# Peptides against a protein of PDB entry 3PBP: the designs that were tried, part 47

Target 1, 203 residues: chain A of PDB entry 3PBP
Amino acid sequence: LNEKDLNLILNKSLVMYESLDSTTDVIVKRNVIKQLQFVSKLHENWNSRFGKVDIQKEYRLAKVQGPFTINPFPGELYDYTATNIATILIDNGQNEIVCVSFDDGSLILLFKDLEMSMSWDVDNYVYNNSLVLIERVKLQREIKSLITLPEQLGKLYVISDNIIQQVNFMSWASTLSKCINESDLNPLAGLKFESKLEDIATI
Target 2, 203 residues: chain A of PDB entry 3PBP as posed
Amino acid sequence: LNEKDLNLILNKSLVMYESLDSTTDVIVKRNVIKQLQFVSKLHENWNSRFGKVDIQKEYRLAKVQGPFTINPFPGELYDYTATNIATILIDNGQNEIVCVSFDDGSLILLFKDLEMSMSWDVDNYVYNNSLVLIERVKLQREIKSLITLPEQLGKLYVISDNIIQQVNFMSWASTLSKSINESDLNPLAGLKFESKLEDIATI

## One batch from the design tools (peptide; aimed at target 1 L133 L176 L185 F193)

Design b2_p23_6 (made by RFdiffusion4)
Pose (drawn by RFdiffusion4):
Structure b2_p23_6 (pose): chain A 203 residues (1-203), chain P 23 residues (1-23)
Amino acid sequence: as target 2 above (203 residues)
Amino acid sequence: LEEVKKQLEMREKVGNYFRELNS
């Protein structure tokens, strides 16, 4: 955990602690407070020279959150099954797109709009477990796998049956991160959220 | 801290934008 990332989760934790009011669900309030306490403890034991911190076994037992809401979910896909999931980096600030494969050779590019709180005990804990559809890509080929290279932002390799295709969504993803970082929604108006599909090779 | 808060609020607004766009 480098210094930049350590401070990022600390500040996110502080923003949520302040975001607490009385209507806030009791279970959620508990987790947000726990998250702040935990992230603070990490900050106290963080070794700056190694950029690392030890984590006791107690804090590693966490229960799953979900299911995430996928909004708006495409109606056709209720007849199919999800195959793979991949994470693609958009910029240098941990902003990412979640990609999911389906039986119909389709791809949904998702964006997480709500900040999650950390949770350890709560069963079936859902809260800000929210994803939003940005785009859908139908390759009409059997998608065998998804691959990413950390060196290339906003690009995803999709291995179909005899083709390796590259879905390139930096056409809109670059603008998306700029508005997130500049807190200005205007550049999104009019932007067509279409990814450049490209055949890389025959396999 | 205020910058992070603004980024998180923007992410909510971006999500609403895409919900309205794809509905």

Design b2_p23_6_s1 (made by RFdiffusion4, then SolubleMPNN; from b2_p23_6, 13 letters changed)
Fold by OpenDDE base, seed 2:
Formats: sequence, structure tokens, C-alpha cells
Structure b2_p23_6_s1 (fold): chain B 203 residues (1-203), chain A 23 residues (1-23)
Amino acid sequence: as target 1 above (203 residues)
Amino acid sequence: MEKVKKIIETKKKIGEFFIERFS
């Protein structure tokens, strides 16, 4: 975490706070406020050694939200179980793709379309826990592990019993990143969301 | 702040785009 990242988190938290209205659930309000308070404190004490220690304690009280909601969830996957999850950076900023594997050998590539907060108030807090389906990749293999390399944007390595495969989605993810960063969706029109699958090595 | 707001809104719209694509 650097100053730029912290500023971004702070701004996101502020925007989330400003989005609260009379129709917002009280639990959500409390959670958003608590997160903003934490981030604000973090920002205030960024260069303070003492502040860092206290912040660590407070951070431990925060919990990850419950299960993600995938929309749409592929009907054919209802009978299968998720086996692995990975997050892949698509640019040098904040934009990322979430990948989930299933025991049928499928990968789904997902987009976080909503800003998600940590849980600060309720144990089973769920709000804006949205993942949107981009692509389904059928490997038809038993997926053992998903590996990402920070220096390799838009690339996912899939390890099965006897092979390492690379899923490369930069063909569309670069455009997606640009759309996000420039707040322009026009380039998405007609874009093919088809990742490239390549065998890298046999095991 | 405004830039962040735009990004957040853009992400929402992108989500809608993808949902519509599979509808």
C-alpha cells in the first residue's frame, strides 16, 4: 500500500459514504461509516508509527464479506462446485478480474462492477458483493490450482494433473481497462470476450 | 473525488453491459 493507493481507498470510501441516503439500510450505513472512519484514521496516521500499530488492531476487527453473487450464474454450473479462486490484475492501477474454477473443468472470468467494503459491523455483512460474468472457459480438466503473477497482466496459469496452461485475456482486458479508466464504454461494443488458452508446460 | 465517482459509475455500467450480453 502506497500513498496513491491510500488516497484512492479514501476517495472510494468517501464516495460510498456520499451514496448513502434515506433508503439505505441502517446496517449498510453503519458499515460504510465505520470503514470511512478507519480509512480516514489510516490516512491521518500514514506516517505515524504509533498510528500504524493501532490501525493494525482495528484492521483485525474487519471481516471479509460473505459469498459473492455471480450474475448471471451459468445454469450448467449449478450442479458443480467451485474449486479455486484467483484475482488477476489487468492494469497497473486497481482494475482486476476475478476467476473461479469449477470441478467440471470450467473457468469463469468475472468483473467486480460494484465497490465492496469490508465488514465492520455485522459478522455476515453482505453488500455490493457483486461479480458479473464476462466469459466461461471450458478446460475439461481437473483444476488443481490457479496461479497469477503480478508482473504478468491479464494472465492466469491453470495447473492440472499433467499440464500448466495459460489463460490470456488481455485481448479484451486491455480495452476493458481503458474503458474503466477513461469512463468510456464505446470500445466495448463489438469486442470479443474470448481468452486465449495455451499449453505452457507438461508436468 | 469526481474522477472516482466516474470510475465507480463506469464500473456499474460495465456490469450492466455484461449482464445484457448474456441475456
Scores: peptide ipSAE 0.611, ipTM 0.951, DockQ to the pose 0.899
OpenDDE base, seeds 1, 3, 4, 5: peptide ipSAE 0.610, 0.609, 0.607, 0.610; ipTM 0.951, 0.950, 0.950, 0.950

Design b2_p23_6_s3 (made by RFdiffusion4, then SolubleMPNN; from b2_p23_6, 11 letters changed)
Fold by OpenDDE base, seed 1:
Formats: sequence, structure tokens, C-alpha cells
Structure b2_p23_6_s3 (fold): chain B 203 residues (1-203), chain A 23 residues (1-23)
Amino acid sequence: as target 1 above (203 residues)
Amino acid sequence: MEKVKKQLETKKKIGEFFVERHS
């Protein structure tokens, strides 16, 4: 975590706070406020000369907000089990694609359309993290591992039985990144969301 | 902050775009 990342987290937390209104659930309000307070305190401590971050007791109780919802969830995968998950950067910022593999040999590429937050109430806070389906890639192999290389944007390496394959989705992810960064959806019109699959090595 | 806000709104709209594409 660097100062830039912390500032981004702070800004996101502020945006979430500003999104609160009279219709917002009380539990959601409470959690958003707690997150903002924590991040603000973290920011204050980061800028301090001593470089020591004082972690509030509440942080120890905080957990990742979940569960995840996939929309739409492919009907064909309903009876299959997720085996691996990976996050792939698509630009030098923080735009990313989530990849989930299944035991049928399918890989789904997912977009995080909503901001995720921490749950600050261990017992009572249930909030769905939204993931939206972009593409399904059928590898027809047992997927053992998913590997990403930070320097290789929009590339996922899939390790299966005796083979390493590369899934390259920069053909559409570069456009998606641009759309996010420029706040313009027009380039998405007519875009094909088809990843390239290539055999890299046999093992 | 405004830039981040716009990006978050854009992400939401992109999500809607993908949902519609699969409908």
C-alpha cells in the first residue's frame, strides 16, 4: 500500500459515504461510516512523521464484504463448483477483471460493477458484492491453477493437466479500461468480448 | 474525488451494459 493507493481508498470511501440517503439500510450506513472513519484515521497516521499506523480495535473485527453475486450466473454452471479465482489488471491503474474457474473446465470473466467494502459488523452485516459476466471460455480441461503476471496486462495463465494456456483478453479489455477511465461507454458498442486462447507450454 | 465518483458511476453503467447483453 502506498500513498496513492490510500488516497484512492479514501476517495472511494467518501463516495460511498456520499451515496448514503434516507432509503439506505441502517446497517449499510453504519458500515460505510465505520469504513470511512477507519480509512480517514489510516490516512492521518500515514502522513505522520512516525510512519506508524495505529490500527483501531474495530479493524480486527472487520471482514471482506460478501457474498459475491454473479449476474447472470450461467445456467450451465449451476451444478458445477468454482475451483480457482484470480484478479487480472487491465491497466496501470486499478481496473481489473475477476476470473473464476469451474470444475467443468469453464472460465468466466467477470466485471466488478460496484465498489466492494469491508464488513464492520461481524454478526449482522450481509451485503452482496456484484460481479457481472463478460465472457465464458470453455477450456474443457481440469483447471489446476490460475496465474497472473503483474507486468502482463489482460493476460491469464491457466495451468491444466500437462499444459499451460494463456487467455488474452486485451482485445476488449483495453477498450473497457478506456471507457472506465474516460467515463464514456460509447466504445463498448459493437465490441466483441472474445478472448484469445493460446497454448504456451506443455508440462 | 469527482473523477473517482464518475468512474464508479461508469462502472455501474458498464455492469448494466453487460447484463443487457446477456438478456
Scores: peptide ipSAE 0.653, ipTM 0.947, DockQ to the pose 0.906
OpenDDE base, seeds 2, 3, 4, 5: peptide ipSAE 0.642, 0.647, 0.644, 0.648; ipTM 0.944, 0.946, 0.943, 0.946

Design b2_p23_6_s4 (made by RFdiffusion4, then SolubleMPNN; from b2_p23_6, 16 letters changed)
Fold by OpenDDE base, seed 4:
Structure b2_p23_6_s4 (fold): chain B 203 residues (1-203), chain A 23 residues (1-23)
Amino acid sequence: as target 1 above (203 residues)
Amino acid sequence: MKKVEEQLKTKKEIGKFFIERHS
């Protein structure tokens, strides 16, 4: 975490706070406020010379707010169980894709269309984290692990019993990243959201 | 601040785009 990253988080937290209205759930309001307070405290205590902030106490109380919801959830996966989750960076600006694996050997690639907030109430999750379906990749394997390498943007490594496969979604994720960063959706029109699957190694 | 707000709006609209694509 650097000062730039902290400022970005602060700005996001401010925008989230400003979005609160009378229709917002009370727990969501509370959590957004607490998050803003936390980030503001971090910002206040930021020592640019040392790059140090004592966050130990507050950070331990923070969680991702609410469960994940997937929209649409693929009907074919209703009877299957999620097995792994991974987050894959698609650019150096911290845009990311979420991947979830299922016990049918499917991967779903998901977009975070809403900013997630931290939960500051340890035992109560009322707010759902929005994840939107981009693509389903059918591997038809028992997925043991999902691995990402920070230096490899838009790549996911899938480990099964006998093979390591790479899922490369930069074919569309580069465009998606551009759309986010430039605040322009036009490049998404006609884009194919088809990831490339490649065998990397036999186990 | 403005840039962040714009990105948040964009992400929301991207979400709608994907939802509509699956409809």
Scores: peptide ipSAE 0.642, ipTM 0.939, DockQ to the pose 0.867
OpenDDE base, seeds 1, 2, 3, 5: peptide ipSAE 0.632, 0.641, 0.634, 0.634; ipTM 0.938, 0.938, 0.939, 0.939; seed 2 fails the geometry check

Design b2_p23_7 (made by RFdiffusion4)
Pose (drawn by RFdiffusion4):
Structure b2_p23_7 (pose): chain A 203 residues (1-203), chain P 23 residues (1-23)
Amino acid sequence: as target 2 above (203 residues)
Amino acid sequence: SNPTNEEIIENIKPKVDFEKKLQ
């Protein structure tokens, strides 16, 4: 955990602690407070020279959160099954797109709009487990796998049956991160959220 | 089907608001 990232989760934790009011669900309030306490303890034991911190076994037992809401979910896909999931980096600030494969050779590019709180005990804990659909890409080929190269932002390799295709969504993803970082939604108006699809090779 | 541009903007807004608070 480098210094930049350590401070990022600390500040996110502080923003949520301040975001607490009385209507806030008791279970959620507990987790937000626990998150702040935990991230603070990490900050206290962080070894700056190695950029690492030890984590006791107690804090590593966590229960799953979900299911995440996928909004708006495409109606056709209720007849099909999700195949793969991939994560694609948009910028240098941990901003990412979640990609999901389906039986129909389709791809949904998702964005997480709500900040999750950490949770350890709570069963079936859902809260800000929210994803939004940005785009759907139908390759009409059997998608065998999804691959990413850390060196290339906003690009995803999709291995179909005899093709390796590259879905390139930096056309709109670059603007998306700018607005997230500049807190200005205007550049999103009019942007067509279409990814450049490209055949890389025959396999 | 894909969402409209307006719907996408509305859905992204909470993240932008959160980042604004984070700054």

Design b2_p23_7_s1 (made by RFdiffusion4, then SolubleMPNN; from b2_p23_7, 8 letters changed)
Fold by OpenDDE base, seed 1:
Structure b2_p23_7_s1 (fold): chain B 203 residues (1-203), chain A 23 residues (1-23)
Amino acid sequence: as target 1 above (203 residues)
Amino acid sequence: SNPSNQEVIEAVKPKVEFNKKLK
């Protein structure tokens, strides 16, 4: 963690704190407040002579972990179980797509509509995980694993029993990224949210 | 069926507003 990263986390924490209102869940409020307090303290002490803060024990950035809420959730998937999860970068910033696979062979591509707070209880992670469905891709095969390559934006590799397939969603993710970064959502109105599937290898 | 474009737009709005506050 460098100073730039710390400043970003601090700013995020401040914005999250300011977004709290009477309708916010008490647990969420508590986590946001604790996060802000911790990051603020860390920022104040960053230039202090006390050297390397062991951030590893106290500062776990919330990763996308269950449980999470998907809105709208595809009704057809209520009877199926999630098997894999992956996060795919769509730009060099912090915009990401979350992919979840199901045991029916479906992939769902999801957008993180809310910022995640840190969990302060290692044994009981409380996540502010809100995910929005963008696209469902039906592969109709057993999905063994999901693989992402950091250097390949908007690409997901799906491994099944007999094939490796690439899911490429940059056709819409590039526009989405631009819309977020430029704070202009108009281009999304006419956008086709359809990923491209390509066979990479037979196994 | 997949969500409508409008549903996606509504979902992205909070992130856009959040990012505006960060700048």
Scores: peptide ipSAE 0.502, ipTM 0.920, DockQ to the pose 0.752
OpenDDE base, seeds 2, 3, 4, 5: peptide ipSAE 0.483, 0.488, 0.499, 0.497; ipTM 0.912, 0.913, 0.919, 0.916; seeds 2, 4 fail the geometry check

Design b2_p23_7_s2 (made by RFdiffusion4, then SolubleMPNN; from b2_p23_7, 7 letters changed)
Fold by OpenDDE base, seed 2:
Structure b2_p23_7_s2 (fold): chain B 203 residues (1-203), chain A 23 residues (1-23)
Amino acid sequence: as target 1 above (203 residues)
Amino acid sequence: MNPSNEEVIEAIKPKVEFQKKLK
């Protein structure tokens, strides 16, 4: 985590704080306030070694953690169990796709539609754990693991019993990233949300 | 069934609005 990242987290925390109103859940308010206080304190003490270690730990709590809500939830998966989860960066601005595998061999690609706060409660409370379904990929294999490479944006490696497959969603994720960063969703209207599946290796 | 583009766009709007506030 560098100064730029900390500034971004601080700015996010400020925006979240400013979004609080009388209708906001008390636990949410508490978490947002605690986050802002923590990040502000870290910002003031950025040169301290102690601040760098703590921010990474707390930032991990802001990662997608279960349980989460998928909207719309694909009805076909109601009877199946999620087996793996991975988060893949789609740009250098920290936009991410969440990937969840199921025991039927399905992979769903999800987007975080809401900004999450860090969890500050003992019970690991996370609000806004909402994910938007973008695409379902049917692999028809038992998915053992999901692997991502930091240097490869918008690529997910799926490991099954006998094969490694690459799911490449940059065909649409690049446009999605641009739309988010530019605050213009118009380019998505004609975009096909279809990822490319390729066999990489037989294991 | 995969969501329509319109459904995805509508669902992403909150994120875009949030991002606007950061700028």
Scores: peptide ipSAE 0.401, ipTM 0.888, DockQ to the pose 0.847
OpenDDE base, seeds 1, 3, 4, 5: peptide ipSAE 0.400, 0.390, 0.398, 0.401; ipTM 0.888, 0.881, 0.887, 0.888

Design b2_p23_7_s3 (made by RFdiffusion4, then SolubleMPNN; from b2_p23_7, 7 letters changed)
Fold by OpenDDE base, seed 5:
Structure b2_p23_7_s3 (fold): chain B 203 residues (1-203), chain A 23 residues (1-23)
Amino acid sequence: as target 1 above (203 residues)
Amino acid sequence: MNPSNEEVIESIKPKVEFQKKLK
């Protein structure tokens, strides 16, 4: 973590705290408050150059882990089971697409519409597992694994029984990234959320 | 069926608003 990263985490924690209201779950409130307190303390210690941050409490940022809420959930997948999950960076910042595979051979591409918090009091606590459906890709094959390469933005490799395929969604993800970073939704107008599927290798 | 463009846009609004608050 550099100073910039810490500042970003602090700002996120502040915004999350400010979003709390009377309708917010008590556990959520507690977790957000603890996160803010911890990050604030880290920030203070970072500036003082001398503070040994006892990071022993490795509070990890919540990762996308089931169960999660997809909005809207594709009705066609209600009878199917999720088999794999992957997170793909779409820029050099923090914007990511979540991909989930299903046992029908479908891939869904998802966006994190809400911020997650670190777990503080409960193991595997997730502040919010809300995901927005962007695209469903039907491969009609058993998906064995999902692979991402950190140096390849907006690309997902899908391994099935006899083939490796690449899903490339940069056609729309670049615009999405811009919209998020600039806080402007206008570029999304008329955008086609259609990924490119390519065969990479037969196995 | 894939969501409409409008549905995706509406669903992304909360994130955009959140990011706006971070600036």
Scores: peptide ipSAE 0.379, ipTM 0.884, DockQ to the pose 0.803
OpenDDE base, seeds 1, 2, 3, 4: peptide ipSAE 0.379, 0.378, 0.343, 0.376; ipTM 0.883, 0.884, 0.867, 0.882; seed 3 fails the geometry check

Design b2_p23_7_s4 (made by RFdiffusion4, then SolubleMPNN; from b2_p23_7, 6 letters changed)
Fold by OpenDDE base, seed 1:
Structure b2_p23_7_s4 (fold): chain B 203 residues (1-203), chain A 23 residues (1-23)
Amino acid sequence: as target 1 above (203 residues)
Amino acid sequence: SNPSNEEVIEAIKPKVEFQKKLK
């Protein structure tokens, strides 16, 4: 965690706080408030010589974990089980694609449409665990693992029984990243959300 | 079938709005 990251977390926490209204669940309100309080305190003490912020084990950064909501959920996958999950960076910022594999050999590429809050009271607290379906890739293989390389944006390596395949989605993810960063979704209207699949190695 | 572009755009819109608030 650096100063830039802290500022970003603080800003996110503020925006989340400002989004609270009378319709917001009490548990959600509590968590958002606690997050803001913690981050604010951390920010105030960041440059203090004496500021040891003891991050208790109860306080964890939110990460993608099940269960989660996928919108829309592919109806064909209702009968199948998720087997692997990976997060792939698509830019040098914080935009990411989430990939989930299923036991039918499908990969779904997902976008995190909501900001997650930290878990404060319960280790498994998940509120904004919402994902947007972008693409389904059917490999028709038993997927053993999903591998990502931090230096390779928009690339996912899929390991199956006898093959390593690369899924490259930068053809659309670059535009998506730009749209998010520039707050303009217009370029997506004509974009084809189709990833490139390539064989890397036989194993 | 995969979602339409319009469906994706509508679904991503909340994130874009959130990012605007961060600026």
Scores: peptide ipSAE 0.396, ipTM 0.888, DockQ to the pose 0.816
OpenDDE base, seeds 2, 3, 4, 5: peptide ipSAE 0.368, 0.382, 0.392, 0.392; ipTM 0.876, 0.881, 0.888, 0.888

Design b2_p23_8 (made by RFdiffusion4)
Pose (drawn by RFdiffusion4):
Order: structure tokens, then C-alpha cells, then sequence
Structure b2_p23_8 (pose): chain A 203 residues (1-203), chain P 23 residues (1-23)
């Protein structure tokens, strides 16, 4: 955990602690407070020279959160099954897109709009487990796998049956991160959220 | 940080409205 990232989760934790009011669900309040306490403890034991911190076994037992809401979910896909999931980096600030494969050779590019709180005990804990659809890409080929290269932002390799295609969504993803970082929604108006598809090779 | 998190919510609202209009 480098210094930049350590401070990022600390500040996110502080923003949520302040975001607490009385209507806030008791279980959620507990987790937010626990998250702040935990992230603060990490900050206290963080070894700056190695950029690392030890984590006791107690804090590593966590229960799953979900299911995430996928909004708006495409109606056609109720007849199909999800195949793969990939994570693609948009910028240098941990902003990412979640990608999911389906039986129909389709791809949904998702964005997480709500900040999650950390949770350890709570069963079936859902809260800000929210994803939003940005785009859907139908390759009409059997998608065997999804691959990413850390060196290339906003690009995803999709291995179909005899093709390796590259879905390139920096056309809109670059603007998306700018508005997130500049807190200005206007540049999104009129942007067509269409990714450049490209055949890389025959396999 | 707070403004960035609020912007992400606004981006999500905007995208949902845009995707619903395409239906």
C-alpha cells in the first residue's frame, strides 16, 4: 500500500463517516465506523519505507456482499448466462470499468457509482452495491475469455473462437474520468458511448 | 474527495437516464 493509496482509502473513509446521519441503517453505521477504525489502524502501522502494512487474521475474515444491482439490466440477457468478469483501468486514480461476458456473445460494460463500505459479519449485506450499465457490445461470437494488459488503459482483449478482438473504450472512458476528477458532468452530454472494436488476429 | 464521490453518483444517474432513453 503506497502513501497515495493509503491516504485515498483514509479520506474515502472519512467522507463516509461524515456522511452518517440518524436515518442511516444501524448495520451500515456500524460498518462505516468499523471501516474508519480499521483504516485508521492501518495508517498507524503503515511502514512507509516498504509501503506495506501487516494485517491480522481477524480483519481478513469477511462475508460476501451482494448481489450487486446492475442498472439498467438488458432484457435479452435474462435468457443467457454470465461467463467472465474483468476489470479495466480507466485512469491513474483507481477508476475502473467492470466487464461481464454472456452466452449470447455479448459484453456489458459497467460502472460502480456508489461507494461501498467494508463489511465482515453482516450476512447478505447489500449497500451501495450498485453498478450502472454504460454500454453493451454484441460480438456475436462465442467468447472464450477476457484479458487485460496493465500497460493499456481502457482496452480489453476478448478471445472468441478464432479471433482475438480488442474492445477500446478510451473514446468515452477518458472523458468519463476527467469529469469524475473535475466534478463536471457537462462533458458527458452528447458523448456517444460506443467502443472501438478491432480484430487483432486469427487464432 | 467528497465532490468526486458525489460526481460518481451523478454520472450513474446520467447513464441510467441515457440507457433508458435508448429503450
Amino acid sequence: as target 2 above (203 residues)
Amino acid sequence: MKEQLEMREKVGEYLRELQNEKE

Design b2_p23_8_s3 (made by RFdiffusion4, then SolubleMPNN; from b2_p23_8, 11 letters changed)
Fold by OpenDDE base, seed 2:
Structure b2_p23_8_s3 (fold): chain B 203 residues (1-203), chain A 23 residues (1-23)
Amino acid sequence: as target 1 above (203 residues)
Amino acid sequence: MKEILETKKQVGEFLIKKQLEKQ
């Protein structure tokens, strides 16, 4: 993201917020409000904390898919600012997890339950790019960047000042991918959404 | 394609419910 891109997302989020009325679905309303809060905080802290965050892929998602919302947004993160975004493939298809880092050293793993490109074919058009909270991982580190490798499914590399850590979520993401591809949610019952954190290298 | 979309929606609903149960 550059500042112009953030401003565009902010403006879109404001327009969405202004479109909220008494007939708006409670979930949609909450999501738009949370999005606006998120983007506003990003904007306020952008110049102070964000060097060039290489959000190019996520920016493409934001450009193509419009404003994003997180549901439920972790209440503890309302006071913190998002620092990085990454998209991680979980299969050889199109299933992906979105990760957002925060300045408290938290990661949130998010599921895209509604695709804007696919919403045209659904009677219930959602104007929001819906992101659903799967897991919060607390690293307690200043996160400098998030790296993904296309050949490494369900793996996220987190770079801090002195360490590279791997977040591996294939323990649950393989099941999630299967559920989506087979249109069967039964395997989600009893599934633990707990990612594995490992130290990879000291910097 | 429609089935995958509906499945993703249901997955989202499941995940939301699971988070609310933790709170």
Scores: peptide ipSAE 0.636, ipTM 0.934, DockQ to the pose 0.519
OpenDDE base, seeds 1, 3, 4, 5: peptide ipSAE 0.633, 0.619, 0.624, 0.622; ipTM 0.935, 0.937, 0.937, 0.938

Design b2_p23_8_s4 (made by RFdiffusion4, then SolubleMPNN; from b2_p23_8, 11 letters changed)
Fold by OpenDDE base, seed 2:
Structure b2_p23_8_s4 (fold): chain B 203 residues (1-203), chain A 23 residues (1-23)
Amino acid sequence: as target 1 above (203 residues)
Amino acid sequence: MKEILETKKKVGEFLIEKALAKL
């Protein structure tokens, strides 16, 4: 975490706070407010020289939200178990794709369309846990591990028993990144969300 | 920032519609 990342989180938390209205659930309001208070204090106490912040004990009680919802969830995967998760950067501006593997040898590529907050004073608090289905890739292999390289945008390495495969989704992710960064969805029209699968090495 | 978050939401809506059309 650097100062730029912290500023981004602060700005996100501010926007979440500003999105609160009279129709927003009271529990959601409380959690978003606490999130903003935490991030604001974190920003105020940020030591740029050391990249460190003293977190008060009260804020250490915050939990990561979960479970996530996948929309739409592929009906064929209801009977299968998720095995691995990875996050892949698609640009230098914090846009990312989430990948989940299943024990049927499927990969799903997912988009985070909503910003999340921490769970604070409510057990099992869940808000904006949305993941949107982009693509399902069927490998028909037992997936042992998912590896990402931070310097390789839009690439996922899948390790199975005897092979390393690369999933490359930059064919669509570059356009997606551009659409987000420019606030223009027009380039998504007619875009094919089809990733390239390549065998990299035999193990 | 606000515009980016609104754009992400709209992208999500677009992707959901596209995924549902394939089912």
Scores: peptide ipSAE 0.582, ipTM 0.927, DockQ to the pose 0.942
OpenDDE base, seeds 1, 3, 4, 5: peptide ipSAE 0.581, 0.581, 0.580, 0.582; ipTM 0.927, 0.927, 0.926, 0.927

## One batch from the design tools (peptide; aimed at target 1 D113 S183 L188 F193)

Design b2_p24_3 (made by RFdiffusion4)
Pose (drawn by RFdiffusion4):
Structure b2_p24_3 (pose): chain A 203 residues (1-203), chain P 24 residues (1-24)
Amino acid sequence: as target 2 above (203 residues)
Amino acid sequence: SELEKVRKQLEMREKVGNYFRELW
């Protein structure tokens, strides 16, 4: 955990602690407070020279959150099954797109709009477990796998049956991160959220 | 401040999410 990232989760934790009011669900309030306490403890034991911190076994037992809401979910896909999931980095600030494969050779590019709180005990904990559809890409080929190279932002390799295709969504993803970082929604108006699809090779 | 910057980025993400929901 480098200094930049350590401070990022601390500040996110502080923003949510302040975001607490009385209508806030008791279970959620508990987790937000626990998250702040935990992230603060990490900050106290963080070894700056190594950029690392030890984590006791107690804090590593966590229960799953979900299911995430996928909004708006495409109606056709109710007849099909999800195959793979990948994560693609948009910028240098941990901003990412979640990608999911389906039986129909389709791809949904998702964005997480709500900040999650950390949770350890709560069963079936859902809260800000929210994803939003940005785009859908039909390759009409059997998608065998998804691959990413950390060196290339906003690009995803999709291995179909005899093709390796590259879905390139930096056309809109670059603008998306700018507005996230500049707090300005206007550049999104009129942007067509279409990814450049490109055949890389025959396999 | 860094804290306010993070807050504004989180609020913007919510607005971006609303933007995409309304786009559909």

Design b2_p24_4 (made by RFdiffusion4)
Pose (drawn by RFdiffusion4):
Structure b2_p24_4 (pose): chain A 203 residues (1-203), chain P 24 residues (1-24)
Amino acid sequence: as target 2 above (203 residues)
Amino acid sequence: LEEVRKQLEMREKVGEYLRELQEE
């Protein structure tokens, strides 16, 4: 955990602690407070020279959160099954797109709009487990796998049956991160959220 | 801290905007 990232989760934790009011669900309030306490303890034991911190076994037992809401979910896909999931980096600030494969050779590019709180005990804990559909890409080929190269932002390799295609969504993803970082929604108006699809090779 | 807050608030606005756009 480098210094930049350590401070990022601390500040996110502080924003949520302040975001607490009385209507806030008791279980959620507990987790937010626990998150702040935990992230603070990390900050106290962080070794700056190695950029690392030890984590006791107690804090590593966590229960799953979900299911995430995928909004708006495409109606056709109720007849199909999800195949793969991939994470694609948009910028240099941990902003990412979640990608999911389906039986129909389709791809949904998702964005997480709500900040999650950390949770360890709570069963079936859902809260800000929210994803939003940005785009859907139908390759009409059997998608065997998804691959990413850390060197290339906003690009995803999709291995179909005899093709390796590259879905390139920096056309809109670059603007998306700018508005996230500049707190200005206007540049999104009129942007067509269409990814450049490109055949890389025959396999 | 305030910058992070504004970024989180913007993400919510982006999500709302995208939902409205995809529902149209």

